# Ledger of designs, part 106: peptides against a protein of PDB entry 7AL2

Target 1, 85 residues: chain A of PDB entry 7AL2
Amino acid sequence: YEIMLIRPKTIDDINYVVDQVLEESNPVILDLSFLEKESPANFKLAGEKIKQMRSNYGAEALLLSRCNDKNLIIIAPKGVSLVRK

## One batch from the design tools (peptide; made by RFdiffusion4, then SolubleMPNN)

Design b2_p30_8_s3 (from b2_p30_8, 14 letters changed)
Fold by OpenDDE base, seed 2:
Structure b2_p30_8_s3 (fold): chain B 85 residues (1-85), chain A 30 residues (1-30)
Amino acid sequence: as target 1 above (85 residues)
Amino acid sequence: SDKLLEEITSNTIEELKKNPNQVIELVKEK
């Protein structure tokens, strides 16, 4: 499988993440720092999409890094499990 | 938003602060 790394800036980017997880079954490493800072509305939208993928499509998500200027999450599609060592 | 982050991830910010270095295995189910 492939792993996508993306720092989304637009709704199109958010939808691209959804497509990678749901349609392509690829894990995605997300940097949400741009949206969190520049677009509260799209940050919320991204969050809602992740909630939906977890609730309805069997996706998993882990917070990788959090500080003043970091917001990194890994999302895995159904069929790829995340195991913390 | 810390609140939103904890809603969308299975781990917590508090846990991450205590253990910032992580090894995560991606296991493809057969």
Scores: peptide ipSAE 0.664, ipTM 0.927, DockQ to the pose 0.891
Fold by OpenDDE base, seed 1:
Structure b2_p30_8_s3 (fold): chain B 85 residues (1-85), chain A 30 residues (1-30)
Amino acid sequence: as target 1 above (85 residues)
Amino acid sequence: SDKLLEEITSNTIEELKKNPNQVIELVKEK
């Protein structure tokens, strides 16, 4: 499989992440720093999409880094488990 | 926001502060 790294800026980007996880079954490393800073509405939307993927489609998500200028999450599709060592 | 992040992830910000260096294995199910 492929692992995508993306810093979404638009709703289209958010939907692309959803497609990668649900349709392509690819893990995604997600940088939400742009949305958090520039669009609270789209930041919330991205969060709702991640909730839906976890709740309804068996995705897993871990927070990788959080500080003043970082907001990194890894999302794994059903079929790829995240195991913390 | 921190609240939203913790809602969408299975771990917490406090856990990250305590252990900022992480090793995460991606295990493909067969």
Scores: peptide ipSAE 0.664, ipTM 0.926, DockQ to the pose 0.892
Fold by OpenDDE base, seed 3:
Structure b2_p30_8_s3 (fold): chain B 85 residues (1-85), chain A 30 residues (1-30)
Amino acid sequence: as target 1 above (85 residues)
Amino acid sequence: SDKLLEEITSNTIEELKKNPNQVIELVKEK
């Protein structure tokens, strides 16, 4: 499988992440720092999409890094397990 | 927000502060 790293800036980018996880079954590493800083509405939307993928489609999500200049999350689709060592 | 981040992930910010270096294994079952 492939792993995509993306820093979404638009609704199209958010939907592309959803497609990667649900349609392509690819893990995605997200940098949400742009949305958090520049668009509270789209940041909330991205969060709702991740909640839906976890609740309805068996996706997993882990916070990778959080500080003043970082907001990194990994999302894995159903069929790819995330195991913390 | 920090609240939203913890709602959408299975781990916490406090856990990351204590253990910032992580090894995560990805296992494809298909």
Scores: peptide ipSAE 0.664, ipTM 0.927, DockQ to the pose 0.879
Fold by OpenDDE base, seed 5:
Structure b2_p30_8_s3 (fold): chain B 85 residues (1-85), chain A 30 residues (1-30)
Amino acid sequence: as target 1 above (85 residues)
Amino acid sequence: SDKLLEEITSNTIEELKKNPNQVIELVKEK
């Protein structure tokens, strides 16, 4: 599998993440810092999409980094488990 | 929004603060 790192800025970017996870079965590392700062509406939308993928499609998600200017999450599709050591 | 992050991830911000360095294995299921 491939691992994509993306810092989404638009709804198209958010939907591309969904496609990577659900259609391509690729893990994605998300930097949500742009949306969190620049678009509360799209930040909420991204969050809802992640919740839906976890609830309905067997995706997993872990917070990788959180500080004043960081917001990194890894999302794994069904078929790739995230195991914290 | 820390609240939203807590809702969309399986771990917590407090856990991450306690152990900021993580080893995460990606296991492809059989």
Scores: peptide ipSAE 0.664, ipTM 0.926, DockQ to the pose 0.896

Design b2_p30_8_s4 (from b2_p30_8, 12 letters changed)
Fold by OpenDDE base, seed 4:
Structure b2_p30_8_s4 (fold): chain B 85 residues (1-85), chain A 30 residues (1-30)
Amino acid sequence: as target 1 above (85 residues)
Amino acid sequence: SDEILESITSNTVEELKANPDEVIELVKEK
């Protein structure tokens, strides 16, 4: 598999993340800091899509980093497990 | 918000802060 790192700014970017996880089965490191700051609506949308991937497609998601201006999440597709050590 | 964020992830902000040296391993299943 491949790992993508992306800081989405648009709905198209969000959908690209979904495609990577669901269609390509690639883990994604996601920086939501732009959306959180600049578009509450798209931030909420991104969250909803992550929830859907977790609920319906067996994806896992962990918070990697959180500070005043960071929001890093790892999203793993079904078939790639996240093991916390 | 952190509340929204924590609804997205399986861990919490508090856990992350409490465990800065935690390792996350990606394991490809057979």
Scores: peptide ipSAE 0.683, ipTM 0.927, DockQ to the pose 0.945
Fold by OpenDDE base, seed 2:
Order: structure tokens, then C-alpha cells, then sequence
Structure b2_p30_8_s4 (fold): chain B 85 residues (1-85), chain A 30 residues (1-30)
């Protein structure tokens, strides 16, 4: 598999993340800082998509980094486990 | 919002702060 890093800015970017996780079975490292600051609506949409992937498709998601200017999350598709050590 | 983040992740901001040296391993199922 491949690991994708993306800082989404548009709905197309959000859907790209969904495609990477569900269609390509690739883990994605997300920086949600742009959406959080610039588009509350698209930030909410991104969150809903992540919830759906976790609830319906067996994806896992962990918070990697959080500060005033950062919002990093790892999303793993079904078939790639996130093991905390 | 930390509340929003914690609703979409399995861990919390407090856990992240308390475990700065935690290792996250990606394991592909066979």
C-alpha cells in the first residue's frame, strides 16, 4: 500500500481522501488545519466522512498532532491496523 | 474544536498530550 499526506482545501480534496481509503485501501495522513480555519462547513463535512468510514467500512482514525495551528489525523482502511505502542 | 476531533478519532487530546513518546505502527493484515 501507499501512504498519502494531504491538507484538504476543497470538497474534491475531501472526496479524494475517501477514495484513497475506501477504493485504494491506502492509509491517509490528514492535515485538517485549513478546513478548520477557513471553512466550518467543509470541516464538518470532512468529519462526517471520517465517521462514516469508521462506522460503515471498518476504518480506524487516530489523532496524531494537535496545537493552535495543527490538526493531524491518520485514517487507516480496513486491512491496515493502527497499533499503539 | 477538540470535541469535534475526539468525535472522529479513537483517542483524545488528553491522551495525546500524556503520551508524547507513543509509537503508532501500521500493520497490514495478511
Amino acid sequence: as target 1 above (85 residues)
Amino acid sequence: SDEILESITSNTVEELKANPDEVIELVKEK
Scores: peptide ipSAE 0.682, ipTM 0.927, DockQ to the pose 0.937
Fold by OpenDDE base, seed 3:
Structure b2_p30_8_s4 (fold): chain B 85 residues (1-85), chain A 30 residues (1-30)
Amino acid sequence: as target 1 above (85 residues)
Amino acid sequence: SDEILESITSNTVEELKANPDEVIELVKEK
């Protein structure tokens, strides 16, 4: 599989993340800092999409980094497990 | 907010702060 790194800015970027996880079965490292700062509506949308992938498609999601200027999450598709050591 | 963020992920900000050296392994199922 491939690992994608993306800092989404638009709805198209959010849908690209969904496609990578559900259709391509690729893990995604996601920086939500742009949406959190610039678009509350699209930040909410991104969150809802992640919740749907976790609830309905077996995806996992972990927070990787958080500070005033960082919001990093890893999303793993069904078939790739996140194991914490 | 962190509350909204923690509704998206399976871990918390406090857990992340408490364990900065945690290793996350990606395991592809056979």
Scores: peptide ipSAE 0.682, ipTM 0.927, DockQ to the pose 0.942
Fold by OpenDDE base, seed 1:
Structure b2_p30_8_s4 (fold): chain B 85 residues (1-85), chain A 30 residues (1-30)
Amino acid sequence: as target 1 above (85 residues)
Amino acid sequence: SDEILESITSNTVEELKANPDEVIELVKEK
């Protein structure tokens, strides 16, 4: 599999993340800092999509980094487990 | 918002801060 890193800025970017996780079965490292700061609506949308992937498609999601200017999350598709050590 | 983030992840900000050297391994299932 491939691992994608993306800092989404648009709805198209959000849908790209969904496609990577659900259709391509690729883990995605997300930087949500742009949406959090610049688009409350799209930040909410991104969150809803992540919730849907976790609830309905067996995806996992972990927070990787959080500070004033960082918002990093890893999302893994069904078939790729996130093991914490 | 940390509350929003924690609603979409399985871990918390406090857990992350308490374990800065935690390793996350990606394991492809057979």
Scores: peptide ipSAE 0.682, ipTM 0.928, DockQ to the pose 0.937

